Peptides against a protein of PDB entry 4Z63. Designs and how they scored, part 328

Target 1, 334 residues: chain A of PDB entry 4Z63
Amino acid sequence: LCLGMNDLTGNIPEDLFHLKRLNLLGIQENRLSGSLSREIRNLSSLVRLDVSWNLFSGEIPDVFDELPQLKFFLGQTNGFIGGIPKSLANSPSLNLLNLRNNSLSGRLMLNCTAMIALNSLDLGTNRFNGRLPENLPDCKRLKNVNLARNTFHGQVPESFKNFESLSYFSLSNSSLANISSALGILQHCKNLTTLVLTLNFHGEALPDDSSLHFEKLKVLVVANCRLTGSMPRWLSSSNELQLLDLSWNRLTGAIPSWIGDFKALFYLDLSNNSFTGEIPKSLTKLESLTSRNISVNEPSPDFPFFMKRNESARALQYNQIFGFPPTIELGHNN

## One batch from the design tools (peptide; made by RFdiffusion4, then SolubleMPNN)

Design b2_p30_7_s2 (from b2_p30_7, 15 letters changed)
Fold by OpenDDE base, seed 2:
Structure b2_p30_7_s2 (fold): chain B 334 residues (1-334), chain A 30 residues (1-30)
Amino acid sequence: as target 1 above (334 residues)
Amino acid sequence: VVINLTGSSYITSSDTSEAEERKAEALAKL
């Protein structure tokens, strides 16, 4: 049953929960309000539940043990409060969980040893606190992780060295500290292609350790951290780099010539730093800036990107990395 | 090639769309 993209108001009719053979329930993009009924438990054949973009409130019901076939739960952009229900945090069937832009709180706890099918997790823009869950790498299929705009004080856990499944990771604006440790850990994530760390590591030094290596890194965003240091030499080994944003930092020194060696680099933002010297001539030779053949078929993160022009400006949403126009931004360097 | 020399923007994944802000406002009125 798909009733998305309407102006439906009120609650879900109770009789709908008697549909024991229902595989798909989509009621997204409405004005449905109140609590999400615990009677969802009666939908024992449910594979996909989409309640996103509504006005739901209260706690998410702890009934997911009665939904053994549930693969997709989308609840983004609601008013849900509380934590992730225990049954949801232990779901062996769940592939995708999206609860972005809610009011979920407390410590983030997932039983990753039970969540054997989880491949995408979006919990961005919530009120989770404490530390990043150390056991996330135990989610052996987890590729896409958005935890942005939560209050995860501290460092990236050492256990993330073993996060082999991780491909897309967003931690923007999550009160993280110790960028050196974070990068030192995350370099071991051999499948990591996208790393977004904007609005963390306030005033720290960007490490220039030549031992750092991100083999498959395509997207690196570490903007608005007030980072000190220079363009990191270790980044020159990330030959697949497509998008680099280091804007709104305090980086100094010259822009190195190797920045022009990135054959796939189509978006470069180094603006609002303290770079000096000449613009490398190699930047004018970037093939990706001259060739329109950016392969649109590359896997992208499931979480959205936003371009912010100023703190008060409305952010432009980009659902795909390739939605960014080919850009070189070098403005406001001294 | 868009050479944006206006160093006024940055990328993040922690923001909300205008539509999401409107939903948040609607939720706050509930």
Scores: peptide ipSAE 0.308, ipTM 0.806, DockQ to the pose 0.636
Fold by OpenDDE base, seed 4:
Structure b2_p30_7_s2 (fold): chain B 334 residues (1-334), chain A 30 residues (1-30)
Amino acid sequence: as target 1 above (334 residues)
Amino acid sequence: VVINLTGSSYITSSDTSEAEERKAEALAKL
């Protein structure tokens, strides 16, 4: 049953929960309000639940143990409060959990040893606090992780060295500290292609450790961190780099010529730093800026990107990496 | 080649106003 993108108001009719053979319930993009009924438990054949973009409030019901076939739960952009229900945090069937842009709070806890099918987790823009859960690498299929805009004080856990499934990781604006430790840990994530760390590590030094290596890194965004240092030499070994944003930092020195050797680099933002010297001539050789054949079918994270001008301005949303125009931004480097 | 030299923007995976703006957008699209 798909009733998304309407002007439906009120609560879900209770009789809808009598549909024991229902595999898909999509009621997204409505004005549905109140609590999400615990009677969802009666939908024992449910594979996909989409309640996103509504006015739901209260706690998410702890009924997911009665939904053994549930693979997809989309609840983004609601007013949900509390934590992740225990049954949801232990779901062996769940592939994708999206609860972005809610009011969920407390310590983030998932039983990753039970969540054997989880491949995508979006909990961005919530009120989670404490530390990053050390056991996330135990979610052996977890590829996409958005934890942006929470309050995860401290460092990236050492256990994330073993996060082999991790491909897309966002921790933007999550009060993280110690960028050197974070990069030192995350370099061990052999499948990591997208790393977004904007609005963390305030005033720290960007490490220039030549021992750092990100083999499969395609997207690196570490903007607006007030980072000091220079363009990191270790980045030159990331030959698959497509998008680099280091804007709104305090980086100094010259822009190195190797920045133009990235064959796939189509978006470069080094603006609002303190770089000196000449613009490398090698930037004119970036094939991706001249070639019309940008592969439109590149893997992208499930979480959106935003282009933000300032804290008060509306951000432009980009759902795909290729949605960014081919860009070189070197402004405000005086 | 689009060279943006404005230096007025940065990329993030979160919007500082996302909770409010997306709620407002959701309400405005309704």
Scores: peptide ipSAE 0.177, ipTM 0.713, DockQ to the pose 0.577; fails the geometry check
Fold by OpenDDE base, seed 3:
Structure b2_p30_7_s2 (fold): chain B 334 residues (1-334), chain A 30 residues (1-30)
Amino acid sequence: as target 1 above (334 residues)
Amino acid sequence: VVINLTGSSYITSSDTSEAEERKAEALAKL
């Protein structure tokens, strides 16, 4: 049953929960309000539940043990409060969980040993607090992780050295500290292609450790951190780099010539820093900026990107990395 | 090659308001 993208109001009719053979319930992009009914438990054949972009409130019901076939739960952009229900945090069937842009709170806890099918997790823009869950690497299929805009004080856990499944990782605006430790840990994630760390590590030094290596890194975004230091030499070994945003920092020194050696680099933002010297002539030779047909059929993260001017500014949403126009931003480097 | 020298933006994965996200998503699909 697909009823998405309408102007439906009120609660879900109780009679809908009598549909025991229902595999897909999509009621996204409406004005549905109230609590999400516990009677969802009666939908025992449910594979996909999409309640996203509504006005739901209250706690998410703890009924996911009665949904043994549930693979997709989308609840982004609602008013949900409380924590992740225990049955949801232990779901062996769940492939994708999206609860982005809610009011979920408390310590984030997932039983990754039980969540054997989880491949995508989006909990961005919530009120989770405490530390990052150290056991996330135990989710052996977990590829996409967005934990942006939560209050995860402290450092990236050492256990994330073993996060081999991790490909797309966002921790933007999560009050993280120690960028040197974070990069030192995350370099061990052999499948990591996208790393977004914007609005963290405030005033720290960007490490220039030549031992750092990100083999498969395509997207690096570390904007608006007030980072000090220079362009890091270790980044020159990331030959697959497509998007680099280091804007709104306090980086100094020259822009190195090796920045023009990235054959796939189509988006470069180094704006609003303190870079000096000449613009490298090698930037004019970037093939991706000169070719009209960048057919990049590459996997993108499940979480959206946003272009912002500041924290209060209206953002432009991009669902795909390739939605960004070919860009070189070097403004405000005085 | 769009050389944007305005330096007025940055990328994040942090959400905006619902209304802003809906408008941005609608615009990105056009």
Scores: peptide ipSAE 0.210, ipTM 0.674, DockQ to the pose 0.391; fails the geometry check
Fold by OpenDDE base, seed 5:
Order: sequence, then C-alpha cells, then structure tokens
Structure b2_p30_7_s2 (fold): chain B 334 residues (1-334), chain A 30 residues (1-30)
Amino acid sequence: as target 1 above (334 residues)
Amino acid sequence: VVINLTGSSYITSSDTSEAEERKAEALAKL
C-alpha cells in the first residue's frame, strides 16, 4: 500500500493494521501526526515501512520482534523522541534503518551481534549523546553509516580499526576531537571510500604522517574545522580520489603539484584557507575537468550531501556524489 | 567546468534540518 506524497492528516486508520499480508506500507510525505501505532505489530508480513516526512511524535513503538520480515524502516524527518526501541536494536531482518532528522536522544545502543543483516544506518541530525558505540564493527554487513549532527563527544573508538564492512562514513558536526587519532584508526577500514568529517576537530593540526594510507578513498570532506598545517602528503597515495573538500580551514603552504595527478578528481575545494605560492599547472591537466565521460556508475552513500554557502544560508542537497558539478575552488587564499 | 571561485561554500552530510529547508522554501515562495 503506497499513500505517499499526499496531504493526509491525522493518524493511520486502525483497520489498516488488519492487513496481515501487507509487504509494503508507504505513507511518506504526508501530514500524519500523533504516535506511531503499536498495532503495526499486526503487519507480520511487512518488508518495508516508510513513514518518512510526516509529523509523527512520541517514542517509536517496541514491536519489531513481531515484524520478522522487516528489511527497510524509513522514519526520517519526523518528531520521534526517546531511544531506538530494544526490538529494533535487536532486529535480525533489518537491512536499512533511516531515522535521520528526528529528536531521538540518549546513548546510541545497537545489538550488532543480533543485527546480522544491517547494511545501512542513518541516524544523522538527532540528539544522541555520549560516545560513539564501540560495537558498530560487530555489524558485519554495515557499509553505510551516517551519525552526523549528534553530540558524540570524544574520539573515534579504537574498535573501528576492525570495521572492514565500512564504505561510507559521515560524522560531520558531531563534536569529535583528535583528528590524528581518527585518521589513524579509520585508515584500517580497507573498504572506506567516503569520509565526511566537516565541523569537527576545531583548530587542530591536520596530520602530515606519511604512514597514513587510505587505499580506496574517493571522497574526503574535512571542511570548516579551522585545521592548521599543510596539504597532507599521505593523501597523494589515494589514487582514486574524486572529491576533496578542505575548505574553511587554516591550511598554509603551497598547493602541491601532485594534486593534478588525481585522474578521477572532479571536485576540488581548497577555498578559505591560507595557501600561498603559485597555482600548480598540473590542475589545468585534470582529465575529469576536461572529459565529459565521468563514470555515472560509481557507488554513492545512502546519506545525502549538503552544500552550505553560509552557516545561515540554505544548504543545497545532493543525493549523489556525481550531482556535484566539476569544480575547482581556490578562492579566498591569502 | 564550473570554477566556483567564490569560496563561500562547504560540503556537509545531514547537517541541515529538513525542517529548516522547508522553512527556507516556504520563505522563498513569498
């Protein structure tokens, strides 16, 4: 049953919960309000539940133990409060959980040993606090993780050295400290292709440790951190780099010539730094900027990107990395 | 090739509330 993209108001009719053969319930992009009914438990054949972009409030009901076939739960852009229900945090069937842009709070806890099918987790823009959950690497299929815009004070856990399934990771604006430790840990994630760390590590030094190596890194975003230092030499070994944003930092020195050796680099933002010297001639030879044949078939994260023009300005949403235009930004370097 | 030389933007992930975006859209239609 798909009832998305309407002006439906009120709550879900109780009679809908008698549909025991229902595999898909999509009621997204409406004005549905109140609590999400516990009677969802009666939908024992449910594979996909989409309640996103509504006015739901209260706690998410703890009924997911009665939904043994549920693979997809989309609840982004609601007013949900409380924590992740215990039955949801222990779901062995769940592949994708999206609860981005809610008011969920407390300590983030997932039973990753039970969540054997979880491959995508989006909990961005919530009110989770405390530390990052150390047991996330126990979610052996977890590839996409967005935890941006939460209050995860401290450092990236050491256990994340063992996060082999991790491919796309965002921790933007999460009050993280110690960029050297974070990069030193995350370099062990051999499948990591996308790393977003914007609005963390305020005023720290960007490490220039030549021992750092990100084998499959395609997207690196570490903007608006007020980072000091220079362009890191270790980045030159990331030959698959496609998007680099280091804007709004305090980086100094010359832009190195090796930046033009990235054959796939189509987006470069080094603006609002303190770079000096000449623009490398190698930048004019970037094939991706001259060739229209950017491969559209590259894997993208499940979480959206946002381009902020100013802290007070509306962000532009980009659902895919290739949605960014080929760009070189070198403005406001003095 | 859009060379944006304005240096006025940066990339984030999930850092804007969709509610704020909806408000901004509503304001832009006024």
Scores: peptide ipSAE 0.230, ipTM 0.715, DockQ to the pose 0.465; fails the geometry check

Design b2_p30_7_s3 (from b2_p30_7, 19 letters changed)
Fold by OpenDDE base, seed 5:
Structure b2_p30_7_s3 (fold): chain B 334 residues (1-334), chain A 30 residues (1-30)
Amino acid sequence: as target 1 above (334 residues)
Amino acid sequence: VVINFEGSSWVDSSDDSEALRRKAEALAAL
């Protein structure tokens, strides 16, 4: 049943919960309000539940133990409060959980040992506090993780050295500290292709440790951190780099010529730093900027990217990293 | 350019928070 993108108001009719054979319930992009009914438990055949972009409030009902086939739960952009229900945090069937842009609070707790199918987790823009959950690496299929815009004080957990499934990770604006430790840990994530750390590590030094290596790194975004230092030499070994944003930092020194050696680099933003010297001539040789045909058939993360040109500008949503136009931004280096 | 997955810290029309706000306002006008 798909009733999305309407002007539906009120609650879900109770009679809808008598549909025991219903595999898909999509009621997204409405004006549905009140609590999400506990009677969802009656939808025992449910595979996909999309209640996103509504006005639901209260706690998410703890009924997911009665939904053994549920693979997709989309609840982004609601007014949900409280924590993740215990039955949801223990769901063995769940592949994707999206609860972005809610009012969920408390300590983030997931039973990753039970969540054997979880591959995508979006909990961005919530009120989670405390530390990052150390047991996230126990979610053996978890590839895509967005925890941005929460209040995760402290450092990236040491346990994330074992996060072998991790491919996409966003922690933007999460009050993180110690970039040296974070990079030192996350370099062990052998499948990590996308790393977004914007608005963290305020005023720290970007490490220039040649021992750091990100083998599969394609996207690195560490903007608006007020980071000091220079262009990190360790990054030159990330031969698959496609997008680099280090804008709005306090990076100094010359832009190194090795930036032009990245065959796949199509987006470079080093703007609003303190770089000096000449623009490397090698940047003009970037094949990715001259050849239209880089068909990078890479699975885009299930999470949208938001690009904001200026702090005052409207953010542009991109569903794929490849949706970014080929760009070199070197402006405002003073 | 600041790239985020969560929208900007600033409420703008492309942010999910702004979308929620707009929905709330639309209901209140109703």
Scores: peptide ipSAE 0.019, ipTM 0.586, DockQ to the pose 0.165; fails the geometry check
Fold by OpenDDE base, seed 1:
Structure b2_p30_7_s3 (fold): chain B 334 residues (1-334), chain A 30 residues (1-30)
Amino acid sequence: as target 1 above (334 residues)
Amino acid sequence: VVINFEGSSWVDSSDDSEALRRKAEALAAL
């Protein structure tokens, strides 16, 4: 049943939950309000539940143990409060959980040992607090993780050295500390292609440790951290780099010539730093900017990117990395 | 094509301003 993208109001009729053979319920992009009924438990054949972009409130019902076939739960952009219910946090069938832009709170706890099918997790823009869950690497299929805009104090857990499934990771604006430790840990994530760390590590030094290596890194975003230091030499070994944003830091020194050696680099923002010297001539030879053949068919994160102009301005949303225009931004390096 | 953005942009994944705006509009219409 697909009723999405309408102007439906009020509560979900309880009779809808009598549809025991229903595999897909999509009621997204409406004005549905009230609590999400516990009677969802009656939809025992449910594979996909999309209640996103509504006005639902209250706690998410703890009925997911009665939904053994549920693979997709999309609840982004609602008013849900409380935590992730225990049955959801233990779901062995769930592939994708999207609860971005809610009011979920407390400690983030997932039973990753039980969540054997979880491959995508979006909990961005919630009120989770405490530390990052140390057991996330136990989610052996977890590839896409957005935890941006929560209040995760402290450091990236040491256990994330073992996060082999991790490919796309956003921790933007999550009050994280110790960038040196974070990068030192995350370099062990062999499948990591996208790393977003914007608005963390306030005033720390960007490590220039030659022992750091991100082999598969395509997207690195560490903007608006007030980071000190220089362009990190370890980044030169990330030969697949496509997008680099280090803007709004306090980085100094010259822009190194190796920045032009990235064959796939099509977006570079080093603006609002304190870089000095000449613009490397190698930047004028970036193959990605001279050739039209950017492969548009590469896997991308499930979470969107945003280009912010200021805190008050409407951000431009980019659903894919390749949606970014080819850019070299070196402005405001005074 | 070098697109000089007016020098105050950065990439983020944490902006839900549009979603929040739409939600606020939806709430105001109730």
Scores: peptide ipSAE 0.291, ipTM 0.749, DockQ to the pose 0.692; fails the geometry check
Fold by OpenDDE base, seed 4:
Structure b2_p30_7_s3 (fold): chain B 334 residues (1-334), chain A 30 residues (1-30)
Amino acid sequence: as target 1 above (334 residues)
Amino acid sequence: VVINFEGSSWVDSSDDSEALRRKAEALAAL
């Protein structure tokens, strides 16, 4: 049953929960309000539940043990409060959980040893606090992780060295500390292609450790951290780099010539730093800017990218990295 | 550009405000 993108108001009719053979319930992009009924437990055949972009409030009901076929739960952009229900945090069937842009709070706890099918987790823009869950790497299929805009104090857990499934990771604006430790840990994530760390590590030094290596890194965003240091030499070994944003830091020194050696680099933002010297001539030879036909047939992360062009502008949502225009931003350097 | 800084109408503007504040401070330090 798909009733998305309407102006439906009120709550879900109780009679809908009598549909025991229902595999898909999509009621997204409405004005549905109140609590999400516990009676969703009666939808025992449910594979996909999409309640996103509504006015739901209260706690998410702890009934997911009665939904053994549920693979997809989309609840982003609601008013949900409390934590992730225990039954949801233990779901062996769940592939994708999206609860972005809610008011979920407390410590983030997932039973990753039980969540054997989880491949995408979007919990961005919530009120989770405490530390990052050390057991996330136990979610052996977890590829996409958005935890941005939460209050995860401290450091990236050492256990994330074992996060082999991790491909897309956003921790933007999560009060993280110790960028050297974070990068030192995350370099072991051999499948990591997208790393977003914007608005963390305030005033720290960006490490220039030649031992750091991100083999498959395509997207690195570490903007607005007030980071000190220079362009890190270790980044030059990330030959697949497509997008680099280090804007709004306190980086110094020259922009190195190797920045133009990235064949796939189509978006570069080094603006609002303290870089000096000449613009490398190699930047004018970036193949990605000269060739029209870069078919980026790469899987995109399930979480959107948001670009804010100016302080007064609305953030533009991009569902795919290639949605960004080819860009070189070097403005506001000394 | 600040990427993955959500501008959702449902998001507390405090995060945007803090980001803007930090940008302004960074500009003032230049």
Scores: peptide ipSAE 0.022, ipTM 0.569, DockQ to the pose 0.037; fails the geometry check
Fold by OpenDDE base, seed 2:
Structure b2_p30_7_s3 (fold): chain B 334 residues (1-334), chain A 30 residues (1-30)
Amino acid sequence: as target 1 above (334 residues)
Amino acid sequence: VVINFEGSSWVDSSDDSEALRRKAEALAAL
């Protein structure tokens, strides 16, 4: 049953929950309000539940043990409060959980050992606090993780060295500390292609450790951290780099010539730093900017990218990085 | 450009939070 993109108001009719053979319920992009009924438990054949972009409130009902076939739960952009229900946090069937832009709170706890099918997790823009869950790497299929705009004080857990499934990771504005430790840990994530760390590590030094290596890194965004240091030498080994944003830091020194060696680099923002010297001539030879035929195999995280051109501009949502125009921003390096 | 400015104190009008707020306001005006 798909009723998305309407002006439906009120609650879900109770009789809808009598549909025991229902595999898909999509009621997204409506004006539905109140609590999400616990009677969802009666939908024992449910594979996909989409309640996103509504006005739902209250706690998410703890009924997911009665939904053994549920693979997709989308609840982004609602008013949900409380934590992730225990039955949801233990779901062996769940492949995708999207609860971005809610009011969920407390410590993030997932039983990753039980969540054997979890592939995508979007919990961005919530009120989670405490530390990053150390057991996230136990979610052996977890590829896409957005935890941005939460309050995960402290450091990236050491256990994330074993996060082999991790490909897309956003931790923007999550009160993280110790960028050296974070990068030192995350370099072990050999499938990591997209790393977004904007608005963390305030005033720290960007490590220039030549031992750091991100083999498959395509997207690195570490903007607005007030980071000190220079362009990191270790980044030169990330030959697949497509997008680099280090804007709004306090980086100094020259822009190195090796930045022009990235054949796939189509978006570079080094603006609002303290870089000096000449613009490398190699930047004018970037194949991605000169050749029309570069098939960029883009990382496609399930979480959106938000691009803000200036502080006063509306951010633009991009579902794919390829939606970004080829850009070199070197402005405001004073 | 700040990508994934989920944390900007800037009310990103493209932020789902702002979209939700606008939706709530529109409903309250109804």
Scores: peptide ipSAE 0.024, ipTM 0.620, DockQ to the pose 0.160; fails the geometry check

